# Peptides against a protein of PDB entry 6J07, part 15

Target 1, 107 residues: chain A of PDB entry 6J07
Amino acid sequence: GQRGWFCGSVSQDLRQFWVAEGGTISDPRAADFLFSCDASHPDTLRIYQSLDYIEDNATVFHAYYLSAVANAKIKNSVALGHFILPPACLQKEIRRKIGSFIWEQDQ

## One batch from the design tools (peptide; aimed at target 1 T59)

Design b2_p16_1_s3 (made by RFdiffusion4, then SolubleMPNN; from b2_p16_1, 7 letters changed)
Fold by OpenDDE base, seed 3:
Structure b2_p16_1_s3 (fold): chain B 107 residues (1-107), chain A 16 residues (1-16)
Amino acid sequence: as target 1 above (107 residues)
Amino acid sequence: VIDELLKRHEKVLAKL
């Protein structure tokens, strides 16, 4: 399935791209993909606090992934794993270990 | 934590 939830921090353009590619938009509990552009946005914080996330049944991805997919020459070539959006409290430590996030590098 | 997150994304990819 291709069910996605979007934080309010995600632009309408990216949401429209998701739908244009065959995705549907759902509530977080029904979604297979959770997209956000801001780990500190209230919508995203609620995800991090949810039982599904705490029990490792949910992952938040930075919506910049969709931009990368839209611009990719080869379909399905963009690595989703590079777009995991962890809680803000963990980001500094993660950057220290594996470097800056990809959405930060392209800015 | 990082390893766990990486495992999660693999699960998500399987849902495509």
Scores: peptide ipSAE 0.087, ipTM 0.662, DockQ to the pose 0.536
OpenDDE base, seeds 1, 2, 4, 5: peptide ipSAE 0.085, 0.046, 0.051, 0.049; ipTM 0.666, 0.615, 0.633, 0.620

Design b2_p16_1_s4 (made by RFdiffusion4, then SolubleMPNN; from b2_p16_1, 6 letters changed)
Fold by OpenDDE base, seed 4:
Structure b2_p16_1_s4 (fold): chain B 107 residues (1-107), chain A 16 residues (1-16)
Amino acid sequence: as target 1 above (107 residues)
Amino acid sequence: VIEELLERHKKVLAKL
């Protein structure tokens, strides 16, 4: 599926890119992909606090993934797994284990 | 925590 939900922290340009690439925009429950640029944004916090997320039925990705795809010579070369956006309370521990997030390196 | 996130990632990849 190509249904995506976007946090209010995501620019209109990235949303438009998603649609231009064949995606559609939906509410979080219907979405296949959840995009955010801010783990502390109220929209994203509501996702983290939702039963769907707690029950492992939802994943939030940093919308910088879309920017990386847009700028890549080969769009399929960008690894989505590098753009998982965890809750803010978990980020410090994750950084200690795997290093800084890609969006922190490039932005 | 990372292991759980990776498992979620696998599920998303199946939808691509």
Scores: peptide ipSAE 0.035, ipTM 0.618, DockQ to the pose 0.579
OpenDDE base, seeds 1, 2, 3, 5: peptide ipSAE 0.032, 0.025, 0.028, 0.033; ipTM 0.611, 0.585, 0.605, 0.613; seed 1 fails the geometry check

Design b2_p16_2 (made by RFdiffusion4)
Pose (drawn by RFdiffusion4):
Structure b2_p16_2 (pose): chain A 107 residues (1-107), chain P 16 residues (1-16)
Amino acid sequence: as target 1 above (107 residues)
Amino acid sequence: AKLEERIEELQELAEE
């Protein structure tokens, strides 16, 4: 049983794959998986500003997780943690902090 | 810690 919803800014291909394969597929408002290909001004904001996100009861994953699984053998591998989709206001700094050299570590 | 645990639970669910 895997319920999942998609923001408006998600390729229909990814939605189709979700419907086609996985646990028992359903796509309600709350659901169990929160997928998006955006984190700027789409429906996804409704997750980031929910009490569930604040209380660690919601994590938004990039919908390309489904693309990675579709290009994997079946469902194996492809860990979720690689597709954590943080709020866009954080992304600029997340990339820099990760990409910076050890002699920099600016903060 | 709660967030990491939730991601692990969702990972286990995704593998099923």

Design b2_p16_2_s1 (made by RFdiffusion4, then SolubleMPNN; from b2_p16_2, 9 letters changed)
Fold by OpenDDE base, seed 3:
Order: C-alpha cells, then sequence, then structure tokens
Structure b2_p16_2_s1 (fold): chain B 107 residues (1-107), chain A 16 residues (1-16)
C-alpha cells in the first residue's frame, strides 16, 4: 500500500481522507509520502533535519494537496509537484520569484 | 525514493 506520515499540524479529516483513498499511516522512517501543513512545526523540522531528507531521499508535501484532490472533479488535475513543502528558509525566496504557494492562496 | 518517483506513484494511485 501507500504509506504516509502526517505532521501534527495536519487535521484528522485529511488523515481520514488519505486512509479512505487506500493509504496507510506510518512513522516517518517507513513512510514514502510525508505530509505537513506547517514547515515550522517541530514534527516537520525533525524531518528536514533527518539524514533521509538531507540526502535527498525524502520529500515533504503540503497536506492541502489532499484537500484539493478531494474537491477536484478529476483527481489527476491536481499536480502533487505544486505542493512540495520546502523548509521555511527557502519559502521566502520561492515566493519572491514565483509567487505565493497554492495552499496560501486557497486558505 | 526520488521526488519525481513519489509524484508519479501518488498521482498514479489516484488515477487507478
Amino acid sequence: as target 1 above (107 residues)
Amino acid sequence: KKREELIAELQKRFLS
């Protein structure tokens, strides 16, 4: 199955949607998909500091992706790549060059 | 897994 980890910043509703779509919830080490709603949350910070992340073997996605999929008529119309959640230190620079993140626009 | 592989895998799951 699809193993996901969720930061404490992610609502139970989004976690339930993940499970409803066939996903399972596991610890960060076992999970392939890491979801968070806050790059500054201690749970997410620990991910960014992990060897897996530093060695580019892990990616954190904003959990709002799941909300977007849930509300989309066509699931594949929502691009997961647009929901990559980088560390806070990189977000400011990205906003300057590309603009606000999708999850910020739809809040 | 590489980021591009994760993206492909997850979106493939939603398409199935």
Scores: peptide ipSAE 0.280, ipTM 0.823, DockQ to the pose 0.368
OpenDDE base, seeds 1, 2, 4, 5: peptide ipSAE 0.269, 0.057, 0.046, 0.056; ipTM 0.818, 0.653, 0.645, 0.648

Design b2_p16_2_s2 (made by RFdiffusion4, then SolubleMPNN; from b2_p16_2, 9 letters changed)
Fold by OpenDDE base, seed 4:
Structure b2_p16_2_s2 (fold): chain B 107 residues (1-107), chain A 16 residues (1-16)
Amino acid sequence: as target 1 above (107 residues)
Amino acid sequence: SKREQRLKELQEKFLS
């Protein structure tokens, strides 16, 4: 099953798309997918501060992934790994090595 | 890596 948690920064439209695609919404501890649109949002910060995340057992994804999937002809044509949303304190270094994030390019 | 394996599993889970 597709269990997802959503930061308050994620629009209701994207949440509805998730459910329409067969996903369920759960608390972050039970969720397989953690979605956020804002690494600085209090909800997301709580994830980054959780033991699961600190112990490298959790990954936060930018919810723009769902938009990309919704607009794609084939679901697997969108690489989930390109939508990892790291803590704000790490983003500058990541941009320096890899370049701007996909969600920033389309904003 | 652990992260890469997780991403692969999550991608497959999403498609299922």
Scores: peptide ipSAE 0.431, ipTM 0.878, DockQ to the pose 0.632
OpenDDE base, seeds 1, 2, 3, 5: peptide ipSAE 0.430, 0.426, 0.426, 0.430; ipTM 0.878, 0.876, 0.877, 0.879

Design b2_p16_2_s3 (made by RFdiffusion4, then SolubleMPNN; from b2_p16_2, 7 letters changed)
Fold by OpenDDE base, seed 1:
Structure b2_p16_2_s3 (fold): chain B 107 residues (1-107), chain A 16 residues (1-16)
Amino acid sequence: as target 1 above (107 residues)
Amino acid sequence: SKREERIQRLQELFLK
């Protein structure tokens, strides 16, 4: 499927791009892909607290991935693995080990 | 892993 859920932190432009690329927008339970721009947003926090996420059945991606794809000369050249959005409580330790997140570098 | 599968699936949406 191509169903995406979007946190309220995600711009309408990125949502529209998703739809333009053939995606649909759904609630988080039905979604195949979860997008957020803010790990501290209440919408995203509810995802992190869900059983699906706790049991590793869900992954939150930073919606900046969609922006990167939209601006890429070759869409599949964008490394999606760099756009996983972990809970805020883990980000400090991750930055210490691997450096700033890609969405922070481009801002 | 489930995460790797999710990544691959999403990347496949932008292959064409």
Scores: peptide ipSAE 0.426, ipTM 0.879, DockQ to the pose 0.470
OpenDDE base, seeds 2, 3, 4, 5: peptide ipSAE 0.414, 0.407, 0.425, 0.411; ipTM 0.876, 0.874, 0.879, 0.876; seed 3 fails the geometry check

Design b2_p16_2_s4 (made by RFdiffusion4, then SolubleMPNN; from b2_p16_2, 7 letters changed)
Fold by OpenDDE base, seed 2:
Structure b2_p16_2_s4 (fold): chain B 107 residues (1-107), chain A 16 residues (1-16)
Amino acid sequence: as target 1 above (107 residues)
Amino acid sequence: SKREERLARLQELALK
């Protein structure tokens, strides 16, 4: 399915795009995709502290993925894996290893 | 992509 949860940091426009593309909005436990624009937002922090996340049963994606999809000229050309949003405490080390995140490059 | 794979691996490590 295409069930998504959205952090409060995600704009209504992106939420509406998700629904327009056939997605539904659900609580984190039922969601197939978790979207956030802020790893430090309380909503996202609660995800990182959840058992589902700790047990590697959940992944948080930066909602900029949806913007990229909306603007893509080729179907399925946007790689979701490039939009994994890790906890803030890990991001600096990750940037050293793989470079700046895509959402940071395009802002 | 290689970057995608690396990021996924890093997240997996972070969760464990």
Scores: peptide ipSAE 0.204, ipTM 0.736, DockQ to the pose 0.069
OpenDDE base, seeds 1, 3, 4, 5: peptide ipSAE 0.182, 0.192, 0.212, 0.207; ipTM 0.726, 0.730, 0.746, 0.743; seeds 4, 5 fail the geometry check

Design b2_p16_3 (made by RFdiffusion4)
Pose (drawn by RFdiffusion4):
Structure b2_p16_3 (pose): chain A 107 residues (1-107), chain P 16 residues (1-16)
Amino acid sequence: as target 1 above (107 residues)
Amino acid sequence: AEETEELAAQRRALET
């Protein structure tokens, strides 16, 4: 049983794969998986500003997680944590902090 | 449930 919803900015290919394979597939408003290919001004904002996101009851995963699984053997491997999709207002700093050298660590 | 907790911790760590 895996319920999941997709923001408007998600390739239909990824939605089709979600429908085709996984646990029992359904796609309601709340659901169990929150997928998006964007975090700027799409339906995804409705997650980031929900009380569930604030209370750690919602994590948005990049929909390319489904692409990674489709190109894996079946469903194995492909850990979710690699596809955490944070709010865009954070992404600029997240990339710099990760990509910076050890003699920099600017903060 | 443990995996959800780990993922939420990772999200918090990533956004920090």

Design b2_p16_3_s1 (made by RFdiffusion4, then SolubleMPNN; from b2_p16_3, 9 letters changed)
Fold by OpenDDE base, seed 5:
Structure b2_p16_3_s1 (fold): chain B 107 residues (1-107), chain A 16 residues (1-16)
Amino acid sequence: as target 1 above (107 residues)
Amino acid sequence: SALLEELRKLRRELEA
């Protein structure tokens, strides 16, 4: 599918880019992709607490993925898997074992 | 679009 849900933390520009590329915006239950820029935002927290997410049937991605795609100079150079946005309670452990998230590296 | 196709491809990889 082509349906995306966006946390309130995601800019209108990124939402517009999604639509311009042929995507549609939907509620989280119907969405194929879930985008957020803030794991602690109330909208995103509700996703993490949902049955779909708890049962590992949903994944939240950092919306910076869309920005990276829009600005990519090399085709197919942006890997969606690198943009998984886990709950805040797991991020410290992930950074310790794997390293900083890709959306943090250019800050 | 190229973006949506890439998303579908990568999503399948994540699910595999």
Scores: peptide ipSAE 0.164, ipTM 0.729, DockQ to the pose 0.093
OpenDDE base, seeds 1, 2, 3, 4: peptide ipSAE 0.050, 0.157, 0.042, 0.027; ipTM 0.613, 0.721, 0.611, 0.588

Design b2_p16_3_s2 (made by RFdiffusion4, then SolubleMPNN; from b2_p16_3, 8 letters changed)
Fold by OpenDDE base, seed 4:
Structure b2_p16_3_s2 (fold): chain B 107 residues (1-107), chain A 16 residues (1-16)
Amino acid sequence: as target 1 above (107 residues)
Amino acid sequence: DAERERLRALRRELEA
């Protein structure tokens, strides 16, 4: 399925795009995809503290993925894996090893 | 170290 949860940091435009593309919006426990624009937002922090996340059964993605999909000229050209949003405490080292996150580019 | 393990997992996924 295509059930998504959205942090309060995600705009209504991106949520509406998700629904327009056939997605539904659900609570985090029922969601197939978790979207956030802010690793420090309380909603996202609660995800990071959940058992599902701690046990590596959940992944938070940056909602910029949806923007990238909306603007992509080639269908299926946007790789979801490049939009994993890790906790803030891990981001600096990740950037050092693999470069800036895609949602931070062109800012 | 749990944080290091998570970091490695995330790094692998980001590069996949």
Scores: peptide ipSAE 0.205, ipTM 0.785, DockQ to the pose 0.134
OpenDDE base, seeds 1, 2, 3, 5: peptide ipSAE 0.161, 0.149, 0.160, 0.153; ipTM 0.740, 0.735, 0.737, 0.737

Design b2_p16_3_s3 (made by RFdiffusion4, then SolubleMPNN; from b2_p16_3, 9 letters changed)
Fold by OpenDDE base, seed 2:
Structure b2_p16_3_s3 (fold): chain B 107 residues (1-107), chain A 16 residues (1-16)
Amino acid sequence: as target 1 above (107 residues)
Amino acid sequence: SKLREELVKLRRELEA
């Protein structure tokens, strides 16, 4: 199975989609995948401050990935790597190098 | 499901 943790910034609809697709919801330490919609949310900040994250053993993904998968089930694959959500303090520099994040393009 | 397939794909890449 797929174990996921969700920041409070993630809607219940996306959580329900995860479960409907066979996933389970767990605490961050037990989760295989971490999802958030807000790098500045207190829940996400606690992840960034955790030992696992500091030691590069954890990655936070933007939950918009789940929406993209839901909308593209019969389309080409959706690359999870495009949805890495870095800390807010790094986002400006990352945008400078690789451009706007995929979850910002539909705005 | 497509979601599972994408997650499994990523996991395989990390384990390679």
Scores: peptide ipSAE 0.091, ipTM 0.664, DockQ to the pose 0.076
OpenDDE base, seeds 1, 3, 4, 5: peptide ipSAE 0.034, 0.032, 0.035, 0.033; ipTM 0.582, 0.580, 0.583, 0.579

Design b2_p16_3_s4 (made by RFdiffusion4, then SolubleMPNN; from b2_p16_3, 8 letters changed)
Fold by OpenDDE base, seed 4:
Structure b2_p16_3_s4 (fold): chain B 107 residues (1-107), chain A 16 residues (1-16)
Amino acid sequence: as target 1 above (107 residues)
Amino acid sequence: SEEWERLVALRREIEA
Protein backbone atom coordinates (compact mmCIF):
# COMPACT_ATOMS: atom_id res chain seq x y z
CA GLY B 1 0.00 0.00 0.00
CA GLN B 2 0.83 3.68 -0.14
CA ARG B 3 2.16 5.42 2.94
CA GLY B 4 1.19 9.01 3.59
CA TRP B 5 2.12 11.69 6.07
CA PHE B 6 -0.33 14.44 6.91
CA CYS B 7 0.27 17.92 8.19
CA GLY B 8 -1.94 19.02 11.04
CA SER B 9 -3.57 21.39 8.57
CA VAL B 10 -5.23 18.48 6.75
CA SER B 11 -8.80 17.64 7.75
CA GLN B 12 -9.72 14.31 9.23
CA ASP B 13 -12.08 13.73 6.31
CA LEU B 14 -9.23 13.73 3.81
CA ARG B 15 -7.16 11.48 6.04
CA GLN B 16 -10.05 9.07 6.30
CA PHE B 17 -10.44 9.05 2.54
CA TRP B 18 -6.78 8.15 2.17
CA VAL B 19 -7.19 5.21 4.50
CA ALA B 20 -10.45 4.16 2.89
CA GLU B 21 -8.65 3.96 -0.45
CA GLY B 22 -6.08 1.62 1.03
CA GLY B 23 -3.48 4.07 2.22
CA THR B 24 -1.69 4.02 5.53
CA ILE B 25 -0.49 6.89 7.67
CA SER B 26 3.15 7.12 8.69
CA ASP B 27 5.79 9.53 9.87
CA PRO B 28 7.27 11.75 7.16
CA ARG B 29 10.49 9.75 6.84
CA ALA B 30 8.64 6.55 5.99
CA ALA B 31 5.93 8.18 3.88
CA ASP B 32 5.66 7.90 0.12
CA PHE B 33 3.46 10.99 -0.02
CA LEU B 34 3.46 14.12 2.09
CA PHE B 35 0.19 16.03 2.28
CA SER B 36 -0.47 19.51 3.60
CA CYS B 37 -3.02 22.29 3.23
CA ASP B 38 -0.76 25.05 4.51
CA ALA B 39 2.81 25.73 3.46
CA SER B 40 3.19 27.95 6.52
CA HIS B 41 2.02 25.37 9.03
CA PRO B 42 4.78 24.39 11.48
CA ASP B 43 4.49 20.73 10.48
CA THR B 44 5.03 21.56 6.83
CA LEU B 45 7.82 24.00 7.57
CA ARG B 46 9.69 21.22 9.33
CA ILE B 47 9.43 19.16 6.16
CA TYR B 48 10.85 21.99 4.05
CA GLN B 49 13.73 22.28 6.49
CA SER B 50 14.45 18.55 6.51
CA LEU B 51 17.45 16.99 4.83
CA ASP B 52 15.23 14.80 2.68
CA TYR B 53 13.48 17.82 1.21
CA ILE B 54 16.66 19.83 0.77
CA GLU B 55 18.20 16.91 -1.09
CA ASP B 56 15.14 16.64 -3.37
CA ASN B 57 14.04 13.32 -1.91
CA ALA B 58 10.75 14.66 -0.61
CA THR B 59 7.81 16.48 -2.16
CA VAL B 60 4.87 18.07 -0.42
CA PHE B 61 1.47 17.90 -2.10
CA HIS B 62 -1.63 19.88 -1.31
CA ALA B 63 -4.16 17.56 0.29
CA TYR B 64 -6.88 18.97 -1.96
CA TYR B 65 -5.54 16.39 -4.40
CA LEU B 66 -7.40 13.77 -2.39
CA SER B 67 -10.63 15.69 -2.70
CA ALA B 68 -10.12 15.96 -6.44
CA VAL B 69 -9.52 12.22 -6.67
CA ALA B 70 -12.63 11.51 -4.65
CA ASN B 71 -14.71 13.60 -7.04
CA ALA B 72 -13.09 12.47 -10.26
CA LYS B 73 -15.32 10.83 -12.84
CA ILE B 74 -12.45 9.34 -14.82
CA LYS B 75 -9.91 7.16 -13.09
CA ASN B 76 -6.40 8.60 -13.13
CA SER B 77 -7.66 11.90 -14.52
CA VAL B 78 -6.30 13.92 -11.62
CA ALA B 79 -2.70 14.95 -12.13
CA LEU B 80 -0.71 14.82 -8.91
CA GLY B 81 1.80 17.25 -10.35
CA HIS B 82 -0.77 20.03 -10.27
CA PHE B 83 -0.83 19.76 -6.50
CA ILE B 84 2.81 20.25 -5.62
CA LEU B 85 2.87 22.58 -2.63
CA PRO B 86 6.05 24.63 -2.62
CA PRO B 87 7.35 26.75 0.23
CA ALA B 88 5.58 30.06 0.66
CA CYS B 89 8.65 31.96 -0.47
CA LEU B 90 8.35 30.45 -3.95
CA GLN B 91 4.61 30.65 -4.44
CA LYS B 92 4.51 34.22 -5.70
CA GLU B 93 6.99 33.46 -8.44
CA ILE B 94 5.14 30.31 -9.42
CA ARG B 95 1.82 32.12 -9.64
CA ARG B 96 3.43 34.72 -11.86
CA LYS B 97 4.63 32.06 -14.27
CA ILE B 98 1.85 29.48 -14.31
CA GLY B 99 -1.07 31.22 -12.64
CA SER B 100 -3.00 30.44 -9.48
CA PHE B 101 -2.71 27.03 -7.91
CA ILE B 102 -5.49 24.57 -8.67
CA TRP B 103 -6.63 24.45 -5.04
CA GLU B 104 -7.00 28.22 -5.10
CA GLN B 105 -9.12 28.04 -8.24
CA ASP B 106 -11.54 25.44 -6.97
CA GLN B 107 -12.05 27.01 -3.57
CA SER A 1 15.37 29.88 -8.92
CA GLU A 2 16.97 26.48 -8.88
CA GLU A 3 14.23 25.12 -6.68
CA TRP A 4 11.60 26.47 -9.06
CA GLU A 5 13.18 24.61 -11.96
CA ARG A 6 13.23 21.43 -9.92
CA LEU A 7 9.55 21.77 -9.12
CA VAL A 8 8.67 22.38 -12.77
CA ALA A 9 10.64 19.34 -13.84
CA LEU A 10 9.04 17.22 -11.15
CA ARG A 11 5.58 18.36 -12.14
CA ARG A 12 6.23 17.43 -15.76
CA GLU A 13 7.60 14.07 -14.73
CA ILE A 14 4.58 13.25 -12.59
CA GLU A 15 2.13 14.37 -15.26
CA ALA A 16 3.83 12.37 -18.02
Scores: peptide ipSAE 0.059, ipTM 0.657, DockQ to the pose 0.205
OpenDDE base, seeds 1, 2, 3, 5: peptide ipSAE 0.034, 0.035, 0.035, 0.034; ipTM 0.625, 0.629, 0.629, 0.628

Design b2_p16_4 (made by RFdiffusion4)
Pose (drawn by RFdiffusion4):
Structure b2_p16_4 (pose): chain A 107 residues (1-107), chain P 16 residues (1-16)
Amino acid sequence: as target 1 above (107 residues)
Amino acid sequence: SARDEKIIEEIEEVAE
């Protein structure tokens, strides 16, 4: 049983794969998986500003997780943590902090 | 926020 919803800014291909394969597939408003290919001004904001996100009851994953699984053997490997999709207001700093050298670590 | 900090920590841990 894997319920999941997709923001408007998600390739239909990814939705089709979600429908085709996985646990028992359903796609309601709340669901169990929160997928998006965007974090700027799409329906996804409705997750980031929900009390569930604030209370650690919602994590948005990039929908390309489904693309990675589709290009894996079946469903094995492809850990979710690699596809955490944080709010866009954070992304600029997340990339810099990760990509910076050890002699920099600016903060 | 605390949630954002937790998300950043989790992303940094995965990037290792």

Design b2_p16_4_s1 (made by RFdiffusion4, then SolubleMPNN; from b2_p16_4, 7 letters changed)
Fold by OpenDDE base, seed 3:
Structure b2_p16_4_s1 (fold): chain B 107 residues (1-107), chain A 16 residues (1-16)
Amino acid sequence: as target 1 above (107 residues)
Amino acid sequence: SARDQKLIERILAIAQ
């Protein structure tokens, strides 16, 4: 299915887009996709601290993915993998390797 | 943590 959880940091517009595209909104444990716009938001932090996440059974994605999908000319052309949102404590190290995250480039 | 390191490697691999 297309069940998503949304951090409070995600705008209502993006949530509405998700639903408009056929998605449903659920709690984190039932969700297939976890979306956030802020790795430091309390909601997201709780995900990072959850058993599912710690055991590598959950991944948090930046909700900017949905914006990218909405703006894409070709359906399914946006790679979700580019939008993995790591904990804040890891981001600086990652940026040293990749430069900047995709959601930061289009700001 | 191991989870963190795995995540970093995954992100780096995808970015390449």
Scores: peptide ipSAE 0.682, ipTM 0.941, DockQ to the pose 0.474
OpenDDE base, seeds 1, 2, 4, 5: peptide ipSAE 0.682, 0.680, 0.682, 0.680; ipTM 0.941, 0.941, 0.941, 0.941

Design b2_p16_4_s2 (made by RFdiffusion4, then SolubleMPNN; from b2_p16_4, 6 letters changed)
Fold by OpenDDE base, seed 1:
Structure b2_p16_4_s2 (fold): chain B 107 residues (1-107), chain A 16 residues (1-16)
Amino acid sequence: as target 1 above (107 residues)
Amino acid sequence: SERDEKLIERIIEEAK
């Protein structure tokens, strides 16, 4: 099993999917994966401000990854790396390079 | 920050 933390911005459906797939829900420090749908949500901001994150021992992923996995026709076809959720202050610069984030493309 | 710069680079690389 894998441990995940979820920002309050993440729907219960996605959380339930995580658990249904064998995941468990934990606090940020214990989590292997940190999921959020809003880089500006207070929960996520606390992650970005944490020592673990600052020291590059934590990464926040957009929870839409789970939706993509749920709907994927090919196993392991969804790349987690495409769902890294950076702080809001960095997103504009990143978009200038990659265009749009995947979670924005499907909106 | 250094973390931010590395993150940006990582995201860009992953998007390729």
Scores: peptide ipSAE 0.725, ipTM 0.952, DockQ to the pose 0.483
OpenDDE base, seeds 2, 3, 4, 5: peptide ipSAE 0.723, 0.723, 0.725, 0.723; ipTM 0.952, 0.952, 0.953, 0.952

Design b2_p16_4_s3 (made by RFdiffusion4, then SolubleMPNN; from b2_p16_4, 7 letters changed)
Fold by OpenDDE base, seed 4:
Structure b2_p16_4_s3 (fold): chain B 107 residues (1-107), chain A 16 residues (1-16)
Amino acid sequence: as target 1 above (107 residues)
Amino acid sequence: SERDQKIIERILAIAQ
């Protein structure tokens, strides 16, 4: 199954969509996917500070991915990799290399 | 930092 953790910054609607699509909600240590809408939210910051994240055992994605999936006309047309949510302090460097984040373009 | 650079590289590898 798909186990997801959600930052408090993620709306209940997106959480419910995740569950409706067959996902379950778990603590971050057990989760396969970590979703957040705010890299500066305390919940997300705790993830970035965790050993799992530092040691490449965790990736945070912007929850807007779920919204994009929900609205997609073609199934599987939304690439999860485009929705990585890096720590705020690293976003400038990453943005210079890959361009503006998709979740920023729709804000 | 070195740690930050490793994180950046990891993210870039996934994003692209």
Scores: peptide ipSAE 0.637, ipTM 0.930, DockQ to the pose 0.322
OpenDDE base, seeds 1, 2, 3, 5: peptide ipSAE 0.635, 0.634, 0.636, 0.635; ipTM 0.929, 0.929, 0.929, 0.929

Design b2_p16_4_s4 (made by RFdiffusion4, then SolubleMPNN; from b2_p16_4, 6 letters changed)
Fold by OpenDDE base, seed 1:
Structure b2_p16_4_s4 (fold): chain B 107 residues (1-107), chain A 16 residues (1-16)
Amino acid sequence: as target 1 above (107 residues)
Amino acid sequence: SPRDEKIIQQILEIAQ
């Protein structure tokens, strides 16, 4: 199954969608997918400081991915890779190269 | 950090 962890910044609607699609919710250490809507949220900051993340055994994704999946016309057309959520301290540098993150485009 | 560099590279690659 799909085990996911959710930062407190993620809405209950997105969490419910995850479960409705067959996912389960777990603590960060047991989760296969980590979702957040705020790189500066204390929950997410703790992930970035964890050994799992530092040792490249964990990646944080923006939960907007789930919204994109929910609204996609074609299943599997949404690439999770477009939703990697980097630490806040890296985002300015990244934006200089890619323009904006996908979750920021409709804001 | 090495992790930071990797994540930047991952994001840049997928953006292409």
Scores: peptide ipSAE 0.704, ipTM 0.946, DockQ to the pose 0.549
OpenDDE base, seeds 2, 3, 4, 5: peptide ipSAE 0.704, 0.703, 0.704, 0.702; ipTM 0.946, 0.946, 0.946, 0.946

Design b2_p16_5 (made by RFdiffusion4)
Pose (drawn by RFdiffusion4):
Structure b2_p16_5 (pose): chain A 107 residues (1-107), chain P 16 residues (1-16)
Amino acid sequence: as target 1 above (107 residues)
Amino acid sequence: EKREELIEELQEKAEE
């Protein structure tokens, strides 16, 4: 049983794969998986500003997780944590902090 | 910690 919803800015291909394969597939408003290919001004904001996100009851994953699984053997591997999709207002700093050298670590 | 636990539970569910 894997319920999941997709923001408007998600390739139909990814939605189709979600429908095709996985646990029992359903796609309601709340659901169990929160997928998006965007975090700027799409329906995804409705997750980031929900009390569930604030209370650690919602994590948005990039929908390309489904693309990675589709190009894996079946469903194995492809850990979710690699596809955490944080709010866009954070992404600029997340990339810099990760990409910076050890002699920099600016903060 | 709670969010890490949620991601672990969802990972287990994704593997099913």

Design b2_p16_5_s1 (made by RFdiffusion4, then SolubleMPNN; from b2_p16_5, 8 letters changed)
Fold by OpenDDE base, seed 5:
Structure b2_p16_5_s1 (fold): chain B 107 residues (1-107), chain A 16 residues (1-16)
Amino acid sequence: as target 1 above (107 residues)
Amino acid sequence: SKRQARIEELQKRFLE
């Protein structure tokens, strides 16, 4: 099992999936995985302001990753790197260069 | 990069 932190923007269903898969829920400093559904949520903003994040020792992922894994036939077919959730101030520029984020695309 | 290495490691851990 792995330790995960969840922003208040993440649904209870996704949290339950994490626990069902053997994960535990912890505070951000203890967590290996940081999940959020909203870069502008106060919980996520506090992560972006933390020393661990500023020093590039932490990464926030969009919690939709868990949904994608849950619906995939093969867990490894879902690339975690596609679900990096950057600060809101960077998202417009990223979309312009790379395209829409995977969690924003129609299913 | 440091970030890329972290992501790869985390993905491996997630599958465990």
Scores: peptide ipSAE 0.540, ipTM 0.909, DockQ to the pose 0.601
OpenDDE base, seeds 1, 2, 3, 4: peptide ipSAE 0.535, 0.535, 0.534, 0.538; ipTM 0.908, 0.907, 0.907, 0.908

Design b2_p16_5_s2 (made by RFdiffusion4, then SolubleMPNN; from b2_p16_5, 7 letters changed)
Fold by OpenDDE base, seed 5:
Structure b2_p16_5_s2 (fold): chain B 107 residues (1-107), chain A 16 residues (1-16)
Amino acid sequence: as target 1 above (107 residues)
Amino acid sequence: SKREELIKKLQENFLK
């Protein structure tokens, strides 16, 4: 099974999809995947400030990944790596160097 | 640095 933690910014629908696909919900320390929709949400900020994150043992992903998976026409066509959610203070620099985030496109 | 590592990680994933 896949263990996931969810920021309060993530909708109940996305949480339900995770569980429906065989995932479980856990605290951040036990989770294999950390999902958020807001890098500035207090829940997510606590992750960024955690020792696990600072030591590169944790990655936060934008929960829109789950929506993309749910709506994908081709199985396994959605790349999780495209949904890494960096701290807010780094996002503008990242956009300039790499491009707009996938969850911000077509909004 | 953490910033450099994160940028590298993102670059590697977005270029795939």
Scores: peptide ipSAE 0.310, ipTM 0.824, DockQ to the pose 0.095
OpenDDE base, seeds 1, 2, 3, 4: peptide ipSAE 0.306, 0.305, 0.307, 0.300; ipTM 0.820, 0.821, 0.822, 0.821

Design b2_p16_5_s3 (made by RFdiffusion4, then SolubleMPNN; from b2_p16_5, 5 letters changed)
Fold by OpenDDE base, seed 5:
Structure b2_p16_5_s3 (fold): chain B 107 residues (1-107), chain A 16 residues (1-16)
Amino acid sequence: as target 1 above (107 residues)
Amino acid sequence: SKREELIERLQERFLE
């Protein structure tokens, strides 16, 4: 499916792109994809604290993925797996090992 | 690369 939930940290432009590409917007429980631009935003924190996430049945992606798709020269060249947005504490560990995430390098 | 290896591990943990 193409049901997406968006944190308040995500711009309206990215939401509109999602809809323009055939997606719909839903609440987190019904969503197939969860998008955020801020792991510390209250909306995203509620996701991390939800039963679905705790049970490993949900994944949060950085919404910059949508921007990358919109600007990609080659269709399907953007890998969603590179845009997983983990909780802040885990991010710190990751940065110590491999440096910044894609969305931090390109803003 | 080290980055790709860690991304793979993240995918394993968070995607399926």
Scores: peptide ipSAE 0.321, ipTM 0.843, DockQ to the pose 0.087
OpenDDE base, seeds 1, 2, 3, 4: peptide ipSAE 0.307, 0.311, 0.317, 0.318; ipTM 0.836, 0.838, 0.840, 0.843

Design b2_p16_5_s4 (made by RFdiffusion4, then SolubleMPNN; from b2_p16_5, 7 letters changed)
Fold by OpenDDE base, seed 5:
Order: sequence, then C-alpha cells, then structure tokens
Structure b2_p16_5_s4 (fold): chain B 107 residues (1-107), chain A 16 residues (1-16)
Amino acid sequence: as target 1 above (107 residues)
Amino acid sequence: SKREELIKRLQELFLR
C-alpha cells in the first residue's frame, strides 16, 4: 500500500510531496508508512505505545527521508533503512554504537 | 521482511 500517517511535527510541504507522488494520508492504524520528525512529539509517542509498535509490527521513519528523496537526483539512491526513527530513550545508545543519525548529519 | 516490503512499495511509489 501507499498510505501514510504523519506526526504533527511533519511540515505541510512534506505531506504535500507525499500526496503529489501518489500517496494517501490515513490514520496510524490504517497507514502503511509512519512518518515523524520528532520522537518526543505526543503524536509519535502514541505510536510507540500502540500494540502494533510494541509487537514490532510497525516502524516509524523520520520524515526527512521524503525531503531527501525530493532533492535526490536518483530517488532510489536514498536508503529508507537509514531513516528509522526509534524512541528517544534508545537513541543515545544507538548513537554510541553506530554513530549519529543521518538526519542529524544533514541538519 | 516487512521492512524490505516497505522499501519495495516506496520504490514503486517514487520510481513509477
């Protein structure tokens, strides 16, 4: 599917890009893709607390992925796997082990 | 995997 949910932390421009590319916007339960720019935003926190996420049936991606795709010469050159947005409580340990997140490097 | 499938779906969306 091509249904996306967006945290309130995501700009309208990125939402519009998603729709322009053929995506649709849905509630988080129906969405195939979950986008956020802030792991600490209340909207995103509710995702992390959901049954689907707790049971590892959902993944949150940093919406900066969409910006990277929009600005890339080759769209599939942007690796989605680099844009997984984990809960804030895990980010410090992840940075310690594998380095800073890609969206932090570009900002 | 589920994530691999998501990647494929996004590729279909952006590369069509």
Scores: peptide ipSAE 0.266, ipTM 0.832, DockQ to the pose 0.338
OpenDDE base, seeds 1, 2, 3, 4: peptide ipSAE 0.262, 0.260, 0.262, 0.259; ipTM 0.828, 0.829, 0.832, 0.827; seed 1 fails the geometry check

